# Peptides against a protein of PDB entry 7AL2: the designs that were tried, part 14

Target 1, 85 residues: chain A of PDB entry 7AL2
Amino acid sequence: YEIMLIRPKTIDDINYVVDQVLEESNPVILDLSFLEKESPANFKLAGEKIKQMRSNYGAEALLLSRCNDKNLIIIAPKGVSLVRK

## One batch from the design tools (peptide; made by RFdiffusion4, then SolubleMPNN)

Design b1_p11_2_s2 (from b1_p11_2, 3 letters changed)
Fold by OpenDDE base, seed 1:
Structure b1_p11_2_s2 (fold): chain B 85 residues (1-85), chain A 11 residues (1-11)
Amino acid sequence: as target 1 above (85 residues)
Amino acid sequence: SDELLLSVADK
């Protein structure tokens, strides 16, 4: 697999993330900071998609960094294990 | 951790 990196800005970007995780089985490192600042609605949508991937498809998510200008998470498809030591 | 995961969920 490949690890994708993206800072989503649009709904298309959000759907790209979903496609990468569910269809391509690629982990995605996400920075949600743009959506959080610029579009509360799309920020909420992104969160809902992450929840759906976790609950319905066995994806896992892990918060990597949260600060003023970053909201970094990794979301991994089922089959790719995220381990925090 | 569960806390970190919950933080992600609280979007």
Scores: peptide ipSAE 0.031, ipTM 0.613, DockQ to the pose 0.181
Fold by OpenDDE base, seed 2:
Structure b1_p11_2_s2 (fold): chain B 85 residues (1-85), chain A 11 residues (1-11)
Amino acid sequence: as target 1 above (85 residues)
Amino acid sequence: SDELLLSVADK
């Protein structure tokens, strides 16, 4: 698999993340900082998509970093284990 | 961790 890195800005970007996780089985390192600042609606949508992927498809998610200019989350498809030491 | 997961899920 490949690890995708994206800072989504649009609904199309959010759907791209979903496609990468569910269709391509690729983990995604996601920076939500743009959406958090610029679009509360799309930020909420992104969160709902993450929850849906976890609940319905066995995806896992971990917060990597939250600071002033970053909101980094890794989303892993079923079959890719996320482990923190 | 579950705590980190929940922090993301609740946003």
Scores: peptide ipSAE 0.031, ipTM 0.617, DockQ to the pose 0.178
Fold by OpenDDE base, seed 5:
Structure b1_p11_2_s2 (fold): chain B 85 residues (1-85), chain A 11 residues (1-11)
Amino acid sequence: as target 1 above (85 residues)
Amino acid sequence: SDELLLSVADK
């Protein structure tokens, strides 16, 4: 698999993330900081999509970094284990 | 725990 990196800015970007995780089975490292600041509605949508992937498809999510400038998350498809040690 | 997971998803 490939690890995708993206800082989503649009709904199309959010859907791209979903496609990468569910259809391509690729982990995605995403920075939600743009959406959080520029589009609260799309930020909420992104969060809901992440919840759906976790609940319905066994995806896992892990917060990597949270500050004023970054909101970094990794989303892994089922079968790719995220381990915190 | 699910705290970090939820903190991201529930924002």
Scores: peptide ipSAE 0.033, ipTM 0.618, DockQ to the pose 0.165
Fold by OpenDDE base, seed 3:
Structure b1_p11_2_s2 (fold): chain B 85 residues (1-85), chain A 11 residues (1-11)
Amino acid sequence: as target 1 above (85 residues)
Amino acid sequence: SDELLLSVADK
C-alpha cells in the first residue's frame, strides 16, 4: 500500500480521502487546518466521514499534531495497525 | 486518544 498525504480544501478532496482508505486500502495523513479555518461545514463533514469509516469499516484514526495552526490526523484502513507507545 | 480525536473532528 501507499501512504497518502493531503490537505483537503473541497468536498471532492474529502471524498478522495474516503476512496483512498476504503477502496484503495491506503492510509492517509490529513492536514485539516484549511477546512477548519475556511469552511466549518466541510470541516464537520470531514469529521463525520472519519467517524463513519471507523464505525462501519474498521478504520482507525489517530491525532498526530494539534496546535493553533495545525490539525494532523492519520486514518488507517482495517488491517493496518496504528500503535501509540 | 479517540476522545481527543473526536473532539477535534466535531469542532
Scores: peptide ipSAE 0.031, ipTM 0.618, DockQ to the pose 0.172

Design b1_p11_2_s3 (from b1_p11_2, 5 letters changed)
Fold by OpenDDE base, seed 3:
Structure b1_p11_2_s3 (fold): chain B 85 residues (1-85), chain A 11 residues (1-11)
Amino acid sequence: as target 1 above (85 residues)
Amino acid sequence: SEEELLSVADK
C-alpha cells in the first residue's frame, strides 16, 4: 500500500480521503488545519467521515501532532496496525 | 475543538 499525505480544503478532498482509505486501502496522513480555521462545517464533516470509517469499516485514527496551528491525524484501513510506543 | 479531535482520533 501507499501512505497518502493531504491537507484537505474542500468536500471533494474529504471524499478523496474516504476513497483512499476504503477503496484503495491506503493509510492517509491528513492535516485538518485548513478546514479547522476556514470551514467549521467541513471540519465537522471530515470528523464525521473519520468516525464513520472507524465505526463501520474498522479503520483506526491516531493523532500525530496538535498545536495552536497544526492538526495532523493518520487514518489507517483495517489490517494496518497503528501502535504508539 | 479539542473535544472534537479527541472524539475523532486516539492519542
Scores: peptide ipSAE 0.302, ipTM 0.835, DockQ to the pose 0.918
Fold by OpenDDE base, seed 1:
Structure b1_p11_2_s3 (fold): chain B 85 residues (1-85), chain A 11 residues (1-11)
Amino acid sequence: as target 1 above (85 residues)
Amino acid sequence: SEEELLSVADK
């Protein structure tokens, strides 16, 4: 698999993340800072999509970094284990 | 929001 890195800005970007995780089985390192700042609606949508992937498809999501200008989450498809030591 | 983020991903 590949590890994708993306800072989504649009709904198309959000759907791209979903495709990468569910269809391509690729982990995604996701920076939600743009959406959080620019579109509360799309930020919420992105969050709902992540929750759905976790609830329905066994994806995992782990917060990597949170500060004023960064919001990094790794989303891993089922079969790719995220381990915090 | 912080609450929304924490509902989406584990820390």
Scores: peptide ipSAE 0.305, ipTM 0.836, DockQ to the pose 0.954; fails the geometry check
Fold by OpenDDE base, seed 4:
Structure b1_p11_2_s3 (fold): chain B 85 residues (1-85), chain A 11 residues (1-11)
Amino acid sequence: as target 1 above (85 residues)
Amino acid sequence: SEEELLSVADK
């Protein structure tokens, strides 16, 4: 698989993330900082999509970094394990 | 929000 990196800005970008995780079985490292700042609605939408992937498809999501200008989350499809040591 | 972030991903 490939690991995708994206800082989504639009709904199309959010849907791209969903496609990568569910259709392509690729982990995605997301930077949600743009949406968090610029679009509360799309930030919430992105969060709902992530929660749906976790609850319905066995995806995992792990916070990598949270600071003033970054909100990094990795989303892994079922079968790709995320482990914190 | 911080609450929303925590509901989305594990730390």
Scores: peptide ipSAE 0.300, ipTM 0.832, DockQ to the pose 0.889
Fold by OpenDDE base, seed 2:
Structure b1_p11_2_s3 (fold): chain B 85 residues (1-85), chain A 11 residues (1-11)
Amino acid sequence: as target 1 above (85 residues)
Amino acid sequence: SEEELLSVADK
């Protein structure tokens, strides 16, 4: 698999993340800081999509960093385990 | 929000 890195800005970007995780089976490292700042609605949508992937498809999501300018989350498809050491 | 972040991802 490939690891995708994206800072989503649009609904198209959010759907791209979903496609990468569910269709391509690629983990995605997301920076949600743009959405959080610029679009509460799309930020909530992104979160809902992540929760749906976790609930319905066995994806895992791990918060990597929460800072003033970053909101980094890795979302991994089922079969790619996330391990914190 | 902080609550929303906690709901979408584990720490």
Scores: peptide ipSAE 0.302, ipTM 0.833, DockQ to the pose 0.881

Design b1_p11_2_s4 (from b1_p11_2, 5 letters changed)
Fold by OpenDDE base, seed 3:
Structure b1_p11_2_s4 (fold): chain B 85 residues (1-85), chain A 11 residues (1-11)
Amino acid sequence: as target 1 above (85 residues)
Amino acid sequence: SEDLLLSVADK
């Protein structure tokens, strides 16, 4: 598999993330800072999509970095283990 | 009232 890196800006970008995780089985490292600042609605939508992938498809999500200007998480498809040590 | 990142991702 590949690890995708993306800073989504549109609904199309959000759906691309979903396709990468569920259809391509690729982990995705997301920077949500653009959506949080520029589109509260799409920021919320992105969160809902992540919750759905976790709830319905066994994806895992791990927070990597939280600061004023950067919101990084990794979303991994079922079968890819995320471990913090 | 909850930070979205904390609500969707583990730490």
Scores: peptide ipSAE 0.356, ipTM 0.856, DockQ to the pose 0.696
Fold by OpenDDE base, seed 5:
Structure b1_p11_2_s4 (fold): chain B 85 residues (1-85), chain A 11 residues (1-11)
Amino acid sequence: as target 1 above (85 residues)
Amino acid sequence: SEDLLLSVADK
């Protein structure tokens, strides 16, 4: 698999993330800082999509960084293990 | 309100 990196800015970007995780089975490292700042509605939508992938498809999501400049989350499809040591 | 990032991802 490939690891995708994206800082989504649009709904199309959000849907791209969903496609990468569910259809391509690729982990995605997301920076949600743009959406949080520029589009609270799409930020909420992105969050709901992540929750849906976790609940319905067994994806895992791990917070990597939380600050003003970078809000990083990795989303992994089922079968790719995320481990903190 | 709840931090959305914390609600969607584990730490």
Scores: peptide ipSAE 0.366, ipTM 0.860, DockQ to the pose 0.736; fails the geometry check
Fold by OpenDDE base, seed 2:
Structure b1_p11_2_s4 (fold): chain B 85 residues (1-85), chain A 11 residues (1-11)
Amino acid sequence: as target 1 above (85 residues)
Amino acid sequence: SEDLLLSVADK
């Protein structure tokens, strides 16, 4: 698999993340800082999509960083284990 | 309200 890195800015970007996780089985490192700042609605949508992937498809999501510059989450499809040391 | 990032991801 490949690890995708994206800072989504649009609904198309959010859907791209979903496609990468569910269709391509690629983990995605997401920076949600743009959406949080620029679009509360799309920020909420992104969060709901992550929850749905976890609840319905066995994806895992792990918070990597929460700071002024970046809001980083890794989302991994079922079969890719996320382990914190 | 709840921090969205904390609600959607484990730490």
Scores: peptide ipSAE 0.361, ipTM 0.859, DockQ to the pose 0.720
Fold by OpenDDE base, seed 4:
Structure b1_p11_2_s4 (fold): chain B 85 residues (1-85), chain A 11 residues (1-11)
Amino acid sequence: as target 1 above (85 residues)
Amino acid sequence: SEDLLLSVADK
């Protein structure tokens, strides 16, 4: 698999993340800082999509970094384990 | 309200 890196800015970008995780089985490292600042609605949508992937498809999500201008989360499809040592 | 990122991801 590939690890995708994206800072989503649009609904299309959010849907791209969903496709990568669920259809391509690729982990995605997301920076949600743009959405959090520029679109509370799309930020909430992104969060709901992540929760849905976790609840319905066995995806895992791990917070990598939270600071002023970066909100980094990795979301991995079922079968790719995220482990904190 | 709680932080959205904390509600969707583990730390």
Scores: peptide ipSAE 0.359, ipTM 0.858, DockQ to the pose 0.732

Design b1_p11_3_s1 (from b1_p11_3, 5 letters changed)
Fold by OpenDDE base, seed 1:
Structure b1_p11_3_s1 (fold): chain B 85 residues (1-85), chain A 11 residues (1-11)
Amino acid sequence: as target 1 above (85 residues)
Amino acid sequence: SQELLDSVADR
């Protein structure tokens, strides 16, 4: 698999993330800071998509960094284990 | 929203 890195800005970007996780089985490192700043609606949508992937497809999501300028989350498909030590 | 982020991902 590949690890994708993206700072989504549009609904198309959000759907790209979904495709990468569910169809390509690639982990995605997301920076949600743009959406949080520019579009509360799309920020909420991104969150709902992540929740759906977790609930329905066994994806895992782990917060990597939260600060004033970054909201980094890794989303892993079911076949890729995220382990925090 | 911190609350939203908390519900989306584990820390």
Scores: peptide ipSAE 0.407, ipTM 0.879, DockQ to the pose 0.909
Fold by OpenDDE base, seed 3:
Structure b1_p11_3_s1 (fold): chain B 85 residues (1-85), chain A 11 residues (1-11)
Amino acid sequence: as target 1 above (85 residues)
Amino acid sequence: SQELLDSVADR
């Protein structure tokens, strides 16, 4: 698999993340800072999509970094183990 | 929001 990196700005970007995780089985490191600042609605949508992937497809999501300017989360498809040590 | 992040991702 490949690890994708993206800072989504649009609904199309959000759907691209879903496609990468579910269709391509690729982990995605995404920075939600743009959506959080510029589009609360799409920020909420992104969160809902992540929850759906976790609930329905066994994806995992782990917070990597949170500060005033960054919001990094890794989303892994089922079969890719995320472990914090 | 931080509350949303807490519900979306583990720490």
Scores: peptide ipSAE 0.406, ipTM 0.878, DockQ to the pose 0.915
Fold by OpenDDE base, seed 4:
Structure b1_p11_3_s1 (fold): chain B 85 residues (1-85), chain A 11 residues (1-11)
Amino acid sequence: as target 1 above (85 residues)
Amino acid sequence: SQELLDSVADR
């Protein structure tokens, strides 16, 4: 698989993330900082999509970094384990 | 939203 890196800015970007995880089985490292600042609605939408992938498809999501200009989360499809030691 | 992040991803 490939690991995708994206800082979503639009609904199309959010849907791209969903497609990468569910259709391509690729982990995605997301920077949600743009959406959090510029579009509370799309930030909420992105969060709901991640929760749906976790609940319905066995995806896992871990927070990688949270600071002023970064909000990094990795979302991995079922079969790719995320482990914190 | 800190609450939203907590519901989205584990730490």
Scores: peptide ipSAE 0.406, ipTM 0.879, DockQ to the pose 0.894
Fold by OpenDDE base, seed 2:
Formats: sequence, C-alpha cells, structure tokens
Structure b1_p11_3_s1 (fold): chain B 85 residues (1-85), chain A 11 residues (1-11)
Amino acid sequence: as target 1 above (85 residues)
Amino acid sequence: SQELLDSVADR
C-alpha cells in the first residue's frame, strides 16, 4: 500500500480520502486545518466520513498533531494496524 | 471543533 498525504479543501478531496481508504486500502494522513478554518460544513462532513469508515468498515483514526497550524489525523484501512509506542 | 475531533479520532 501507499501512504497518502492530503490537506483537503473541497468535497472532492474528502471523497478522495474515502476512496483511498476504502477502495485502495491506503492509509491517509490528512490535515484538516483548511476545512476547519474555511468551511465548517465540510469540516463536519469530513468528520462524519471518518466516523463512518470507522464504524462501518473497521478503519482506525488516530490524532497525530493538533496545533495552531496543523490538524493531522491518520486514517488506516482495516488490515493496517496503527500502533502507538 | 475539538469536540468533533475527539469523537472522530483516538489519541
């Protein structure tokens, strides 16, 4: 698999994340800072999609960093284990 | 929001 890095800005970007996790089985490191600042609706949508991937498809989501400039979350598909050491 | 993120991702 590949690890995708993206800072989503649009609904198309959000759907791209979903496709990468569910269809391509690629982990995605995403920075939600743009959506959080520019689109509360799409920020909420992104969160809902992540929750759905966790609840319905066995994806895992882990907060990597939350600071003033970055809002990093890794989403891993089922079969890719996230381990915190 | 932080509350949303807390419900979306583990720490």
Scores: peptide ipSAE 0.408, ipTM 0.880, DockQ to the pose 0.909

Design b1_p11_3_s2 (from b1_p11_3, 5 letters changed)
Fold by OpenDDE base, seed 2:
Structure b1_p11_3_s2 (fold): chain B 85 residues (1-85), chain A 11 residues (1-11)
Amino acid sequence: as target 1 above (85 residues)
Amino acid sequence: SEELLLSVADK
């Protein structure tokens, strides 16, 4: 698999993340800082999509970093285990 | 929000 890195800015970007995780089985490192700042609605939507992937498809999501300029979350499809060492 | 983040991802 490939690991995708994206800072989504649009609904199209959010859907791209979903496609990468569910269709391509690629983990995605997401920076949600743009959405959090610029679009509360799309930030909420992104969160809902992540929850749905976790709940319905067995994806895992782990918070990597939360600071002023970054909101990094890795989303891994089922079969790719996230392990903290 | 922080509450939303906590609900979408583990730490």
Scores: peptide ipSAE 0.318, ipTM 0.850, DockQ to the pose 0.894
Fold by OpenDDE base, seed 1:
Structure b1_p11_3_s2 (fold): chain B 85 residues (1-85), chain A 11 residues (1-11)
Amino acid sequence: as target 1 above (85 residues)
Amino acid sequence: SEELLLSVADK
């Protein structure tokens, strides 16, 4: 698999993340900072998609970094384990 | 929001 890195700005980008996780089985490092500040609606949508991937498809999501300018989450498909040591 | 972020991802 490949690890994708994306800072989504549009609904198309959000759907791209979903495709990468569910169809391509690629982990995605996701920077939600743009959506959070530019589109509360799409920020909420992105969160809902992540929840759906976790609930319905066994994806895992881990917060990597949170500060005033960063909002990094890794989303891993089922079969790719995220381990915190 | 912080609440939303924490609801979608573990920390």
Scores: peptide ipSAE 0.319, ipTM 0.851, DockQ to the pose 0.925
Fold by OpenDDE base, seed 4:
Structure b1_p11_3_s2 (fold): chain B 85 residues (1-85), chain A 11 residues (1-11)
Amino acid sequence: as target 1 above (85 residues)
Amino acid sequence: SEELLLSVADK
């Protein structure tokens, strides 16, 4: 598989993330900082999509970094384990 | 929203 990196700005970008995780079985590292700052609605939507992938498809999500200008989360499809040591 | 982040991802 491939690891995708994206800083989503639009609904199309959010749907791209969903496609990568669920259809392509690729982990995605997301920077949600743009949505958090520029679109509370799409930020909420992105969060809901992540929760849906976790609840319905066995995806895992891990916070990588949270600071002033970055909000990094990795989303892994079922079968790709995220392990914290 | 920090609450939203906590609801979607583990730390």
Scores: peptide ipSAE 0.316, ipTM 0.851, DockQ to the pose 0.905
Fold by OpenDDE base, seed 3:
Structure b1_p11_3_s2 (fold): chain B 85 residues (1-85), chain A 11 residues (1-11)
Amino acid sequence: as target 1 above (85 residues)
Amino acid sequence: SEELLLSVADK
């Protein structure tokens, strides 16, 4: 698999993330800082999609970095283990 | 929001 990196800005970008995780089985490192600042509605939508992937498809999500201007999360498809040591 | 991040991702 490949590890994708994306800073989504649109609904199309959010759906691209879903496709990468569910159809391509690729982990995605997301920077949600743009959506959080520029579109509360799409930020909420992105969160809902992540929760759906976790609940319905066994994906895992781990917060990598959170500060005032950073918002990094990795989403891994089922079968890719995320381990914090 | 911080609350949303906590609800979607582990730390």
Scores: peptide ipSAE 0.318, ipTM 0.850, DockQ to the pose 0.929

Design b1_p11_3_s3 (from b1_p11_3, 5 letters changed)
Fold by OpenDDE base, seed 2:
Order: C-alpha cells, then sequence, then structure tokens
Structure b1_p11_3_s3 (fold): chain B 85 residues (1-85), chain A 11 residues (1-11)
C-alpha cells in the first residue's frame, strides 16, 4: 500500500480521503487544520466520515499531533494496524 | 472542536 498525505480543503478532498482508505486500502495522514479553521461544516463532515469508516469498515484513526498549525490524524484501513511504541 | 476530535480518533 501507499501512505497518502493530504490537508483537505474541500468536500472533494474529503471524499478523496474516503476513497483512499476504503477503495485503495491506503492509510492517510490527514491534516484537518484547514477545515477546522475555514469551514466548521466541512470539519464536522470530515469527522463524521472518519467515524463512519471506523464504525462501518473497521478503519482505525489515531491522533498524531495537535498544535496551533496542525491537526494530524492517521486513518488506516482494516488490515493495517496502527501500533504505538 | 476538541470534543469532536476526541470522538474521531484515539490518542
Amino acid sequence: as target 1 above (85 residues)
Amino acid sequence: SQELLDSVADK
């Protein structure tokens, strides 16, 4: 698999993340800082999509970093285990 | 929000 890195800005970007995780089985390192700052609605939507992937498809999501300029979450499809050492 | 993030991802 490939690891995708994206800072989504649009609904199309959010759907791209979903496609990468569910269709391509690629983990995605996601920076939600743009959406959080610029679009509360799309930030909420992104969160709901992540929850749905976790709930319905066995994806895992782990917070990597939360600071002033970054909100990094890794979303891994089922079969790719996230392990904290 | 922090509350939303807490429900989205594990730490």
Scores: peptide ipSAE 0.362, ipTM 0.867, DockQ to the pose 0.887
Fold by OpenDDE base, seed 5:
Structure b1_p11_3_s3 (fold): chain B 85 residues (1-85), chain A 11 residues (1-11)
Amino acid sequence: as target 1 above (85 residues)
Amino acid sequence: SQELLDSVADK
């Protein structure tokens, strides 16, 4: 698999993340900082999509970094294990 | 929203 990196800005980007995780089975490292600041509605949408992937498809999501200008989360498909040591 | 983020991903 590939690990995708994206800082989503649009609904198209959000759908791209969903496609990568569910259809391509690729983990995605995404920075939600743009959406959080520029589009609360799309930030909420992105969050809902991530929750749906976790609930319905067994995806895992792990917060990597949270600060003023970064909101990094890795989303992994069911077949990829995220482990913190 | 920090609250939303906390509900989206594990730490």
Scores: peptide ipSAE 0.366, ipTM 0.869, DockQ to the pose 0.940
Fold by OpenDDE base, seed 3:
Structure b1_p11_3_s3 (fold): chain B 85 residues (1-85), chain A 11 residues (1-11)
Amino acid sequence: as target 1 above (85 residues)
Amino acid sequence: SQELLDSVADK
């Protein structure tokens, strides 16, 4: 698999993340800082999509970094283990 | 929001 990196800005970008995780089985490192600042509605939508992937498809999501102007999350498809040591 | 992030991802 590949590890994708994206800073989504649109609904199309959010759906691209879903496709990468569910269809391509690729982990995605997300920077949600743009959506959080520029579109509360799409930020909420992105969160809902991540929760759906966790609940319905066994994906895992781990917060990598959270500070001012930085919001990094990795979401991994089922079968890719995320381990914090 | 931080609350949303807490519900979306583990830390």
Scores: peptide ipSAE 0.364, ipTM 0.868, DockQ to the pose 0.903
Fold by OpenDDE base, seed 1:
Structure b1_p11_3_s3 (fold): chain B 85 residues (1-85), chain A 11 residues (1-11)
Amino acid sequence: as target 1 above (85 residues)
Amino acid sequence: SQELLDSVADK
């Protein structure tokens, strides 16, 4: 698999993340800072999609960094384990 | 927003 890195700005980007996780089985490092700043609606949508992937498809999501201008989350598909030591 | 993030991802 590949690890994707994306800072989504549009609904298309959000759907791209979903496709990468569910169809391509690629982990995605996601920076939600743009959506949080620019579109509360799309920020909420992104969160709902992540929750759905976790609830319905066994994806895992781990917060990597939360700062003023950073909102990094890694989303891993089922079969790719996220381990914090 | 922080509440939403807390529900989306583990820390």
Scores: peptide ipSAE 0.364, ipTM 0.868, DockQ to the pose 0.909

Design b1_p11_3_s4 (from b1_p11_3, 3 letters changed)
Fold by OpenDDE base, seed 4:
Structure b1_p11_3_s4 (fold): chain B 85 residues (1-85), chain A 11 residues (1-11)
Amino acid sequence: as target 1 above (85 residues)
Amino acid sequence: SDELLSSVADK
């Protein structure tokens, strides 16, 4: 698989993330900082999509970094295990 | 939203 990195800015980007995780089975490292700052609605949408992938498709999501200008989350499809040592 | 993030991802 590939590990995708994206800082989504649009709904199309959010849907791209969903496609990568569910259809391509690729983990995605997301920076949600743009959406959080620029579009509360799309930030919420992105969060709901991640929750849905976790609840319905067995994806896992882990917060990697939270600071003033970054909001990094990795979401992995079912079959790719995220392990915290 | 920290609450939203907590509901979305593990830490």
Scores: peptide ipSAE 0.346, ipTM 0.861, DockQ to the pose 0.936
Fold by OpenDDE base, seed 5:
Structure b1_p11_3_s4 (fold): chain B 85 residues (1-85), chain A 11 residues (1-11)
Amino acid sequence: as target 1 above (85 residues)
Amino acid sequence: SDELLSSVADK
């Protein structure tokens, strides 16, 4: 698999993340900081999509970093295990 | 939103 990196800015970007996780089975490291600051509606949408992937498809999501200009989360498909040591 | 984040991803 590939690991995708993206800082989504649009709904198309959000849907791209969903496609990568569910259809391509690729983990995605995403920075939600742009959406959080510039589009609360799309930030909420992104969060709902992640929740749905976790609830319905067995995806996992782990917070990597949280600061003023970064909100980094890795989302992994069911077949990829995320482990914090 | 930290509350939203906590519901989206584990630490």
Scores: peptide ipSAE 0.339, ipTM 0.860, DockQ to the pose 0.935
Fold by OpenDDE base, seed 3:
Structure b1_p11_3_s4 (fold): chain B 85 residues (1-85), chain A 11 residues (1-11)
Amino acid sequence: as target 1 above (85 residues)
Amino acid sequence: SDELLSSVADK
Protein backbone atom coordinates (compact mmCIF):
# COMPACT_ATOMS: atom_id res chain seq x y z
CA TYR B 1 0.00 0.00 0.00
CA GLU B 2 0.88 3.68 -0.22
CA ILE B 3 0.48 6.39 2.41
CA MET B 4 -1.46 9.33 1.01
CA LEU B 5 -1.07 12.90 2.26
CA ILE B 6 -3.84 15.38 1.51
CA ARG B 7 -5.21 18.70 2.70
CA PRO B 8 -8.81 18.45 1.46
CA LYS B 9 -10.51 21.59 0.21
CA THR B 10 -13.64 20.28 -1.55
CA ILE B 11 -16.24 17.54 -1.35
CA ASP B 12 -14.41 15.84 -4.21
CA ASP B 13 -11.28 15.73 -2.05
CA ILE B 14 -13.26 14.22 0.83
CA ASN B 15 -14.64 11.52 -1.43
CA TYR B 16 -11.13 10.90 -2.75
CA VAL B 17 -10.04 10.14 0.82
CA VAL B 18 -12.89 7.66 1.20
CA ASP B 19 -11.88 5.96 -2.04
CA GLN B 20 -8.24 5.73 -0.98
CA VAL B 21 -9.08 4.11 2.34
CA LEU B 22 -11.89 1.77 1.29
CA GLU B 23 -11.11 0.91 -2.34
CA GLU B 24 -7.33 1.25 -2.51
CA SER B 25 -6.65 0.21 1.11
CA ASN B 26 -4.22 3.10 1.55
CA PRO B 27 -3.72 4.94 4.85
CA VAL B 28 -4.34 8.67 4.54
CA ILE B 29 -2.79 11.50 6.55
CA LEU B 30 -5.28 14.37 6.44
CA ASP B 31 -4.75 18.02 7.20
CA LEU B 32 -8.24 19.29 8.01
CA SER B 33 -7.13 22.86 8.69
CA PHE B 34 -8.48 24.24 5.42
CA LEU B 35 -11.96 22.82 5.89
CA GLU B 36 -12.11 23.83 9.55
CA LYS B 37 -11.30 27.42 8.64
CA GLU B 38 -13.05 27.85 5.30
CA SER B 39 -16.05 25.49 5.33
CA PRO B 40 -17.65 24.39 8.59
CA ALA B 41 -20.17 22.35 6.61
CA ASN B 42 -17.52 20.37 4.73
CA PHE B 43 -15.47 20.03 7.90
CA LYS B 44 -18.47 18.36 9.52
CA LEU B 45 -18.97 16.22 6.42
CA ALA B 46 -15.36 15.05 6.52
CA GLY B 47 -15.81 14.07 10.15
CA GLU B 48 -18.96 12.14 9.35
CA LYS B 49 -17.20 10.24 6.57
CA ILE B 50 -14.36 9.29 8.92
CA LYS B 51 -16.83 8.08 11.54
CA GLN B 52 -18.63 6.02 8.91
CA MET B 53 -15.40 4.38 7.79
CA ARG B 54 -14.61 3.51 11.41
CA SER B 55 -18.09 2.21 12.19
CA ASN B 56 -18.83 0.32 8.99
CA TYR B 57 -15.46 -0.81 7.66
CA GLY B 58 -13.18 -1.15 10.66
CA ALA B 59 -11.00 1.80 9.77
CA GLU B 60 -8.89 3.33 12.53
CA ALA B 61 -8.29 7.06 13.03
CA LEU B 62 -5.64 8.69 15.20
CA LEU B 63 -4.95 12.34 15.94
CA LEU B 64 -1.37 13.21 14.98
CA SER B 65 -1.21 16.92 15.71
CA ARG B 66 -3.58 19.59 16.95
CA CYS B 67 -2.61 23.21 17.42
CA ASN B 68 -3.81 26.62 16.31
CA ASP B 69 -2.56 26.11 12.76
CA LYS B 70 -2.68 22.35 12.22
CA ASN B 71 -5.27 19.59 12.32
CA LEU B 72 -3.61 16.31 11.35
CA ILE B 73 -5.33 12.92 11.46
CA ILE B 74 -4.24 9.57 10.08
CA ILE B 75 -6.94 7.15 8.98
CA ALA B 76 -5.93 3.57 8.24
CA PRO B 77 -7.93 0.81 6.57
CA LYS B 78 -8.70 -2.42 8.37
CA GLY B 79 -5.55 -4.54 8.46
CA VAL B 80 -3.15 -1.64 8.95
CA SER B 81 -2.48 -1.24 12.65
CA LEU B 82 -1.83 2.16 14.20
CA VAL B 83 0.27 1.80 17.34
CA ARG B 84 1.30 4.49 19.79
CA LYS B 85 4.36 3.61 21.89
CA SER A 1 -14.29 22.04 16.31
CA ASP A 2 -12.30 20.28 18.99
CA GLU A 3 -15.39 18.34 19.98
CA LEU A 4 -15.78 17.02 16.46
CA LEU A 5 -12.13 15.96 16.29
CA SER A 6 -12.37 14.11 19.58
CA SER A 7 -15.35 12.15 18.28
CA VAL A 8 -13.59 11.32 15.00
CA ALA A 9 -10.14 10.21 16.08
CA ASP A 10 -8.38 8.64 19.04
CA LYS A 11 -5.56 10.48 20.77
Scores: peptide ipSAE 0.346, ipTM 0.861, DockQ to the pose 0.919
Fold by OpenDDE base, seed 1:
Structure b1_p11_3_s4 (fold): chain B 85 residues (1-85), chain A 11 residues (1-11)
Amino acid sequence: as target 1 above (85 residues)
Amino acid sequence: SDELLSSVADK
């Protein structure tokens, strides 16, 4: 698999993330900082999509970094374990 | 929001 990095700005980007995780089985490192600042609606949508992937498809999501300029979350498809040492 | 983030991802 590949690890995708994206800072989504649009609904198309959000759907790209969903496709990468569910269809391509690729982990995605997301920076949600743009959506959080510029589109509360799409920020909420992104969150809902992540929750759905966790609830319905066994994806895992881990907060990597939270600061003023970055909001990094990794979402991994089922079968790719996220482990903190 | 931090509330939303905490609901979507583990720390």
Scores: peptide ipSAE 0.345, ipTM 0.861, DockQ to the pose 0.927

